# Peptides against a protein of PDB entry 7RZF, part 223

Target 1, 358 residues: chain A of PDB entry 7RZF
Amino acid sequence: PFQEEHLKQLYKIVPIKDIRNLYVTFPIPDLQKYYKSNPGHYLGHLIGHEGPGSLLSELKSKGWVNTLVGGQKEGARGFMFFIINVDLTEEGLLHVEDIILHMFQYIQKLRAEGPQEWVFQECKDLNAVAFRFKDKERPRGYTSKIAGILHYYPLEEVLTAEYLLEEFRPDLIEMVLDKLRPENVRVAIVSKSFEGKTDRTEEWYGTQYKQEAIPDEVIKKWQNADLNGKFKLPTKNEFIPTNFEILPLEKEATPYPALIKDTAMSKLWFKQDDKFFLPKACLNFEFFSPFAYVDPLHCNMAYLYLELLKDSLNEYAYAAELAGLSYDLQNTIYGMYLSVKGYNDKQPILLKKIIEKM
Target 2, 358 residues: chain A of PDB entry 7RZF as posed
Amino acid sequence: PFQEEHLKQLYKIVPIKDIRNLYVTFPIPDLQKYYKSNPGHYLGHLIGHEGPGSLLSELKSKGWVNTLVGGQKEGARGFMFFIINVDLTEEGLLHVEDIILHMFQYIQKLRAEGPQEWVFQELKDLNAVAFRFKDKERPRGYTSKIAGILHYYPLEEVLTAEYLLEEFRPDLIEMVLDKLRPENVRVAIVSKSFEGKTDRTEEWYGTQYKQEAIPDEVIKKWQNADLNGKFKLPTKNEFIPTNFEILPLEKEATPYPALIKDTAMSKLWFKQDDKFFLPKANLNFEFFSPFAYVDPLHSNMAYLYLELLKDSLNEYAYAAELAGLSYDLQNTIYGMYLSVKGYNDKQPILLKKIIEKM

## One batch from the design tools (peptide; made by RFdiffusion4, then SolubleMPNN)

Design b2_p22_4_s3 (from b2_p22_4, 12 letters changed)
Fold by OpenDDE base, seed 3:
Structure b2_p22_4_s3 (fold): chain B 358 residues (1-358), chain A 22 residues (1-22)
Amino acid sequence: as target 1 above (358 residues)
Amino acid sequence: SLDEEFVREVMEGLKPKVWKPP
């Protein structure tokens, strides 16, 4: 058990690489027996969310954080950790107290909204997709992983236990949220700026660090975190595939794209998948404009247009990525290129969103 | 020590294992 002396501690760590990182951790109970509900995954999904009103979105808007990861990690036997890890900007390194305040504001928002069954259902559906299309792991890695999993799961469930969400347990979500408090926090800041300011050395790697107690006044500031009106729960992910039907290969299927539509304004090529047999498609669009590269002004306008279009689509990027969809937008010497890739079921929805912003 | 183990854990987590969310 972590004693009070191990809680509310700050570790300043000198990295070998030029990295800036904030590692916030909370000791939590062993949740392994609750794998069917996986409350830590639910919280990791929300805390690690990248959409509008997320923790990361706000911290990025401040210029303090580049990336954020939230989730549970296995610890010593009988304990787990909940971790929030962020990549810090140079400015973010100066605002670590405020970054952690925002973490507690977001956690407070999750407490105020309470557990959402629809969010659990999305996690369940996403995990089901990930399981269904799990790439064959390399045999050695798979065997070692199975051996580890066998300590925690029934033999018959070992293959599915990591992905199978079955039970919505709001009580367990609230229990984990109750552990995500300032009084239970351990903080590590990783930066070369601590070089020559450390007093300890870790034995295995020779990592230089300093440990200090977090001031009670700082803990109290985090305990009094408000709801912050900028934080919102994510909207429902409309891109999660539900239809995985694979159409039979047509008798006239060509090994190369065939021209299936030829008009004055458009040409359409199609190739059926004859290799992978996945419920995935690649949609590629090339737009031609005689004005795109007439002069430097038009080139700059086409560039600016594409940057504005990309920015306007950022609200969908993360939700699409989670659902196994991606898009790409590029300037070409003749105009613009658009690509939409991934599961075919919800591609029309993503394509519609793109077209509505164009 | 528990402190050294924590420092090690942090540094191991920062190794460019593409941390796919679990």
Scores: peptide ipSAE 0.351, ipTM 0.781, DockQ to the pose 0.325
Fold by OpenDDE base, seed 1:
Structure b2_p22_4_s3 (fold): chain B 358 residues (1-358), chain A 22 residues (1-22)
Amino acid sequence: as target 1 above (358 residues)
Amino acid sequence: SLDEEFVREVMEGLKPKVWKPP
């Protein structure tokens, strides 16, 4: 469907809003029949990863990119797209060629490491979590999505087909990676800086744009993307829940938090969930220090401490979020507040990581 | 044209659909 004339093209697009965006797309085969293996999801998980050694981590470290999304998208009949979309900084807008080089360096790293069954298993486990969670969330948002899915999957599999990874297909992962090449790229740069430099108008929205071929020298530069030693596969996500057991409601369950521990140094309140019946917990800790806000110096030290603590925990933030865990750290007039929320199974692991950094 | 369709796709993609990954 895409002829050579449609590939290796750069589109400079003028937005209505003040946005800077880089949209990199690759035509890929229709993978719908491979929903059980979902190789595009596997690649999207890795390319879109936000942890240490990720593409986003490197691009953020350079101050070029704020956010990154990677994944497959449906196309017209008989093909799909793999998309890498990034929000550009002002500086990043000047380094688009180098950003795309880093994309190809990361893709080359994935090609060199080959398909990893453990990564597939994590995707499977994450999807299983997402599925179990969606089934318990209110149906209103689900009905509109189901209608679209019903066209593609048997009714019996519709609910599971989007989430159920069953087959590790390294051959299909490699096949998609083989399409993620500079010779197959279409690039759009969205910026107001192209205002008055465009020569075409999109008919439906009146969007001003310029189309140009990407220079062969630039394509060749991307084709020769070396392995960048800064790029690494993610570590295993230790926060993915595996136990979804819902504890029975105790007969003595109180409608309000009950004081279950009272000591000179600590008070503990507990309330069992009587409403949602989810394998989730909210852990809230308030730390009191007589020194936290005694004077401006101590206040500033407490603030700086918490900022440093947050920075030291960034390595876990994304993995926790993917696993349906979150944490929050705040300064209070009396000290510090810590909250850990989400699936209860791996909360102790996250809490331990936080405490080890404190 | 396929070019205009691409421009449209880009602009539609930039609409903050909270694309939570599926």
Scores: peptide ipSAE 0.351, ipTM 0.783, DockQ to the pose 0.337
Fold by OpenDDE base, seed 5:
Structure b2_p22_4_s3 (fold): chain B 358 residues (1-358), chain A 22 residues (1-22)
Amino acid sequence: as target 1 above (358 residues)
Amino acid sequence: SLDEEFVREVMEGLKPKVWKPP
């Protein structure tokens, strides 16, 4: 649908709000018929990953980017877009060419590694979790979305089609990756720094912008993107729940937390869920130390310790979030507070990872 | 134009379909 004149273009756009955004976009074929394999979701999962060795992790380490999202979007004319969107720092705005180079280095890494069935299986499992609990958590919002989905999916599949991955199609993943090339790129930079430097106005919103061809030298630099040794595929997500068994309500279940363990060193309260009947739990730990707030030095040491602990756990934070797990660590006047929340099945794994870093 | 449409889409929040946990 796009002619050559619409490709390799840079759009400098003036926002109303003080925002700095980069959009790297690629026209791709309509993939709607391939919803059972969803190759754009596979690529979006990897490109948008936030773990160690991810595109975002490297761009953050350079101080250029705050956030990154990647994935497909439907187009109005029988095509789609693949989009990589980042929130730019002030420094990142000066390094847009280098940021995009890193994007192509990551894409080149994906080509070199090839399609991974285990990554597809992870996406499948995550989507299955999302599907299984969608209706239980949000009963009212479901009906309005069905009407839009009916246009794209068979009636019998409408409930599942957005979530249920069924077919690993490495050929389709490679096909989409082949469209993610510098010669197919459309770049938008959104920044107030372009104010008074634009020559066009968009009709509907009066948005001021400038359009420029990306220099052939820059395109060639991106085409020659090498393998950056800092980029790695994510590790398998250990936190994805597989057991969703809900234990029967105990006959002795109390409406309030009951003290189930009382020792000189620990007290344990427990309350079974009697209302929601979800395979979720909240683990809350309060650690008491007589030394935590004895003096300003100990207080500062406790603070620094917790900051270092949080930093050491960042490698798990995104994987836990994707799997519907979260943790929180806080300093208290008596010591430290830890919470672990979400699906109960893999909470012991996350808790173990936290304890191993303590 | 396709260029103005793209600028408009960017300003409207050209966001990819990203999976979010429930």
Scores: peptide ipSAE 0.360, ipTM 0.857, DockQ to the pose 0.584
Fold by OpenDDE base, seed 2:
Structure b2_p22_4_s3 (fold): chain B 358 residues (1-358), chain A 22 residues (1-22)
Amino acid sequence: as target 1 above (358 residues)
Amino acid sequence: SLDEEFVREVMEGLKPKVWKPP
């Protein structure tokens, strides 16, 4: 158990590498017995979200943070940690207190909205995808991992326990959220700017650091974090696959793409997968415009158009990525290239969103 | 110490258990 002396502490750490990092951690109860509901994963999904209205989106908009990771981590026996870890810009290093304020504003937004069953369902569906398509671990590594997991899970559930969400437990989500408070925080700032300003050395790696108490005024500032109107819950992810049916190989399936549509305005080639047997597809579109590269002005306009199109699609990029979908847009000497790849189930939805922005 | 263990943990860059897309 963390005593009060270990809470509300700031650690200034000198890295060997030129990195700037903010590591915010909260001691939480051991959630292992609640693996079927996994409230820490629910919170990690939201706090670590990269879409519009997310914590990361706001911190990026200010130029303070490049990347954010949020989630639970195993601790010693009887406790875990919830961690929010961000890569800091040079400017972000000067605004650490305000970054943490924004973290608490986002957490306050999560408290105000309360636990959402639809978000739990998305986490469940995403985990089901991850489980179904998990790479086959090498037998030796797999056996060692299973042996470790057997200590924590029933034998029958060991294979699925890490992935299967079964129970929506809003009470446990609220319990974890109640631990994500300024009075429970431990903060580490990692920067070379602390070189020569440290007074302690970590024994194993020789890492130089300084520990200090976070001032009560700063803790109070974070405790009084208001609702920031820029923070919003994510929208429902429309791209999460639920159908993984593999269609049987057609009798007329060719080992090469076959021309299945030939019109004045379009040619369509199709090849069924005869090798991998995955519920995935690759859609490739080449758009031809006689005006795309007629002159430098048209080339620049085509470039600008594509950049604007990409920017307009950024709202879907993270949701698509989470769902195992990707898209690519490129200028070609003939016009534009579009590629949509990943699970085939929701590709039509993503394609429609792209076309609606064109 | 718990402080040194924390510093070590930070430096090891132990990533939270977060779902990542495949």
Scores: peptide ipSAE 0.335, ipTM 0.774, DockQ to the pose 0.550

Design b2_p22_4_s4 (from b2_p22_4, 12 letters changed)
Fold by OpenDDE base, seed 4:
Structure b2_p22_4_s4 (fold): chain B 358 residues (1-358), chain A 22 residues (1-22)
Amino acid sequence: as target 1 above (358 residues)
Amino acid sequence: SLDEAFVGEVMEGLKPKVWKPP
């Protein structure tokens, strides 16, 4: 549906709110018929990844971007968009061309590596987890969503179609990736800095904007995006749960935490879940040190230690979050607090990673 | 126009369907 005149366009948009956003958009074929393989989700997972060697990691390291999301969106007429959206810093607003260059460098890295079945399997496993627990974790929104989804999927598949990945289709991944080219780009920059510099007004909302053709030299710069050695595919997410067994409630289960271990060096309280019946656990550790807050120096050292520890664990934060795990580290007046929450299956792995960094 | 429609969509929040963990 887009003619050449609609491609390679830059839109400078004035927001009502003080926001700075970049939208890098690509017209793509309608992928609805491919919901079982969902190649747009595969690409969105990688492009939107937040781990080491990700696009976001590099853009954050430069101070240009706060957040990044990538993925497909439905279009009006048997087409879709692939969208990379970033929240821009003030500095990032000055470097939009270079941000987009980095996007194309990452896309070029994806072309060079080719489709990875293990990444598809992770997406499949994550979606299966989300599907399995959706009704327990998000009860309120279900009925309203079904009515909208019925327009897109057979009735028998409506409940599962958004979540079930069944077919690894590297050909479709490559097909979508081939649409993510500079010659097919539509860019929107949203910033108040364009106020008084616009020449058009959008009819429905009265949004002021300016439309410009992206210079051929800039398109060519993006077309010649080389491999940036900072970009890497994510490592396998070791935190994705596979065991969802719920142990039966013990006959002597207490409504409150019971002291199950008492030693000179440790006390352990345990409470079995009697309410939610989820394969989740909450591990809380309080560490006591007589030296933690004895003086301002020790207090500052304890603070710096935890900041360094948090920084060293940042490589796992996103992978843990995707897998439905979280951790928290806090200074206390007596020492340190550690919390690990989420699906219990891989909590020992995350806990081990934390301890190895301590 | 397709241009105005695009601007409108951006303002409505042209957010991709990103999977979020529950």
Scores: peptide ipSAE 0.246, ipTM 0.827, DockQ to the pose 0.559
Fold by OpenDDE base, seed 3:
Structure b2_p22_4_s4 (fold): chain B 358 residues (1-358), chain A 22 residues (1-22)
Amino acid sequence: as target 1 above (358 residues)
Amino acid sequence: SLDEAFVGEVMEGLKPKVWKPP
């Protein structure tokens, strides 16, 4: 649907709200028929990744971007978009060309590494978790959704098609990556800084904008995007649950936490879930130190220690979140509080990593 | 136009479909 005249375009858009957003968009073929492999989801998972060596990690390190989202979106009939959307800092607004260069460097890294079956398997496993524990939609919303997707999926697959990945298709991943090129880009920058610098008004919302062709020199700069050694594929997510067994309620289960371990240095309380029956747990630890709040210096040291500990755990935060795990670390007047929440299966792995950093 | 439609979509929040944990 897009002709050459519609490509390599820059749109400078004035928002009503004080927002700074960049949209780097690529027209791609309609991938709906490939829902079992979902190559756009694979690429969105990698491009939108927040771990070490990710696109976001590098752009945040430069102070240019706060958040990043990558993935496919439905277009009109017969095409889709792949979109990389970032929230820009004030500084990032001045470096849009370089931000986009980094996007193409990351895409070039994905081309160089090629499709990874283990990444597909990770996406499959994450989607299986999401499918297993999806909330029931409201009947009207559910019915409307089902009616809409019946045009794209076999009736027997309608309930699962959005979640179940079945086919690793490296050829389709490469095909989509081949569309993620500078010559195929449409860029939108949303900022109030363009106020009074626009020459067009959008009909539907009255949005003021300016459209410009991206200079051939800039396109060429992006086409020549080298491999940036800061970009790395993510490591395997160790936190993805695979065991969802729910243990039966013990006969002696108490409605309140029971003391199950009492030692000179520790007390352990346990309560089995008698209500939700989910393969989830909440681990809460309170650490007591006589030095934590003895004076302002020790208080500041305890604060600094916790901040350093949090920083040292940032490498796991996103992977844990994706796997439905979370942790919290807080200073208390007596020392420190640690909480680990989510699926119980991999909580010991996360807890071990936390303890190894303490 | 395709340009105006694109601007409109951006303003509506042209966000990709991303996976979120349950």
Scores: peptide ipSAE 0.247, ipTM 0.828, DockQ to the pose 0.591
Fold by OpenDDE base, seed 5:
Structure b2_p22_4_s4 (fold): chain B 358 residues (1-358), chain A 22 residues (1-22)
Amino acid sequence: as target 1 above (358 residues)
Amino acid sequence: SLDEAFVGEVMEGLKPKVWKPP
């Protein structure tokens, strides 16, 4: 459906709200029939990754973006879009060309590394977790969603098709990557800075915009995107749960936390879940220090220590979140508080990572 | 036009289908 006149276009759009967004979009073939391999999800997972060596990590380090999302969107019949969307800083708004260059550098890195079966397996495992613990949607929403899905999937697969990855298809990943090229790009920049600089009005919402062709020199700059040595594939997510066993309720299970360990240096309270029956746990640690809050200097040192600790743990935060794990670190009047929450299987791994940084 | 439709979609929140953690 997109002719050459619709490609290599820049849209400068005036928002109602004070927002700064960049949308880098690529027309792609309809991938619906490839739901078992879902190559667009594979690419969205990598492009949208937030870990060390990710596109977002580099763009954040430059102060140009706050957030990044990547993935496919349905279009009309016969095509889809791949979209990279970023929230721009004020500085990032001045560096849109360079931001897009970094996007193409990252895409070039993905081409150079080629499709990775372990990344596909990670996506598969994450989706399996999401499916297994999908909260029962409200019946009305669920029925409407199923009715929509029935148009695209066999009846026997309707419940699982959105979640079950079954086929690693490197050929389809490469096919989508081949569409993520500068010659196939449509760029939208959303900013109030374009107010009074537009020449068109969108009919439905009255949105003011300007459309421009992207200069051939800029397209060529993006086509010549080199391998940026700061970009790397993510490491394997070690936090993805694999054991979902729910232990039987103990005969002596207490309705309240029971003191199960009492020593000179530690007290341990435990309560088994008697309500939710999920393979989840909440680990809460309170550390007491006689130096906590003794004076303003010690208070400030304790604060700075926790800020530095949090910063040092940021490398794990996204991987933990994806795996349904979270942690929290807080200063208390007596010392510090640590919590680890989520699926119990990999909590010891996350806890170990935290302790190794302490 | 396809251009106006694109602008409209952007304003509606042209967001990719991103997997969300459970």
Scores: peptide ipSAE 0.240, ipTM 0.826, DockQ to the pose 0.581
Fold by OpenDDE base, seed 2:
Structure b2_p22_4_s4 (fold): chain B 358 residues (1-358), chain A 22 residues (1-22)
Amino acid sequence: as target 1 above (358 residues)
Amino acid sequence: SLDEAFVGEVMEGLKPKVWKPP
């Protein structure tokens, strides 16, 4: 068990590689028995969210952080860790105290809003998607993983236990949130900038580090984290598939795309999947404009238009990715190319969002 | 020590088990 002497510690670590990382870690109880509710996954989903009003969005806007991940990790017997890990910019390395303040502001926002059943349902639905398609994409890794899982789950549940969220437990979410406090923090900063400033060497790898107590003043600043009005819960993910029906192969299915619509303004080709048998589709659109490449000015305008369009769609990018959808927008010599790929069920919703921004 | 173990874990990549969709 972590004693008080192991809490409120800062570790300055010299890496071998030129990396800048921050690890904000919290000792938490063993949550393995709560796998059906998985409160650590719920919190990891929100803290690690990349959409508008997320922790990452704010830290990126300040130029301090490139990437953020949040979630639980197995620890020593009877303990787990909740970890928030960020990739730091050079500027972010100078603002670590403020970055951690923003983390606690976001955690305070989660406390203020309370546990949301709809967020749990989204996690459940996303896990159901993952489970349903895991074996179809990569069979090779399954056997070695099962042996490890057998130590934690009943034999009858081993296949499903990692993915099946069944119980919304707001009490357990609150319990974990109560462990995500400044008084329970262990911070590691990984940077070559600490070279020659360390006083300890780790025995196993020879890693040079310095350990310091976090000043009580800094802990108090984090404890007094206010509600930052820039932080918001994510909106509902409209792109999560719920229909996984695979339509039967048509008797007249062609091995190549068939022209199914031919008009003065549009041509449409269709090919049914005859190989993969997945509830996925690829929509490809080529837009033709006589003005797209008529001169350098129009080329620059077409480029600028596409960049603005991409920027306006950024609010959907992460939600689409989480749902197994992707889009691509490219300038072509004739105009624009749009591709929408992934699960077919919610592709019309994403396509509509794209068209509404065009 | 617990401190050295933590440093070792950080260096090995103390990444949370973040579920990313496949």
Scores: peptide ipSAE 0.242, ipTM 0.823, DockQ to the pose 0.545

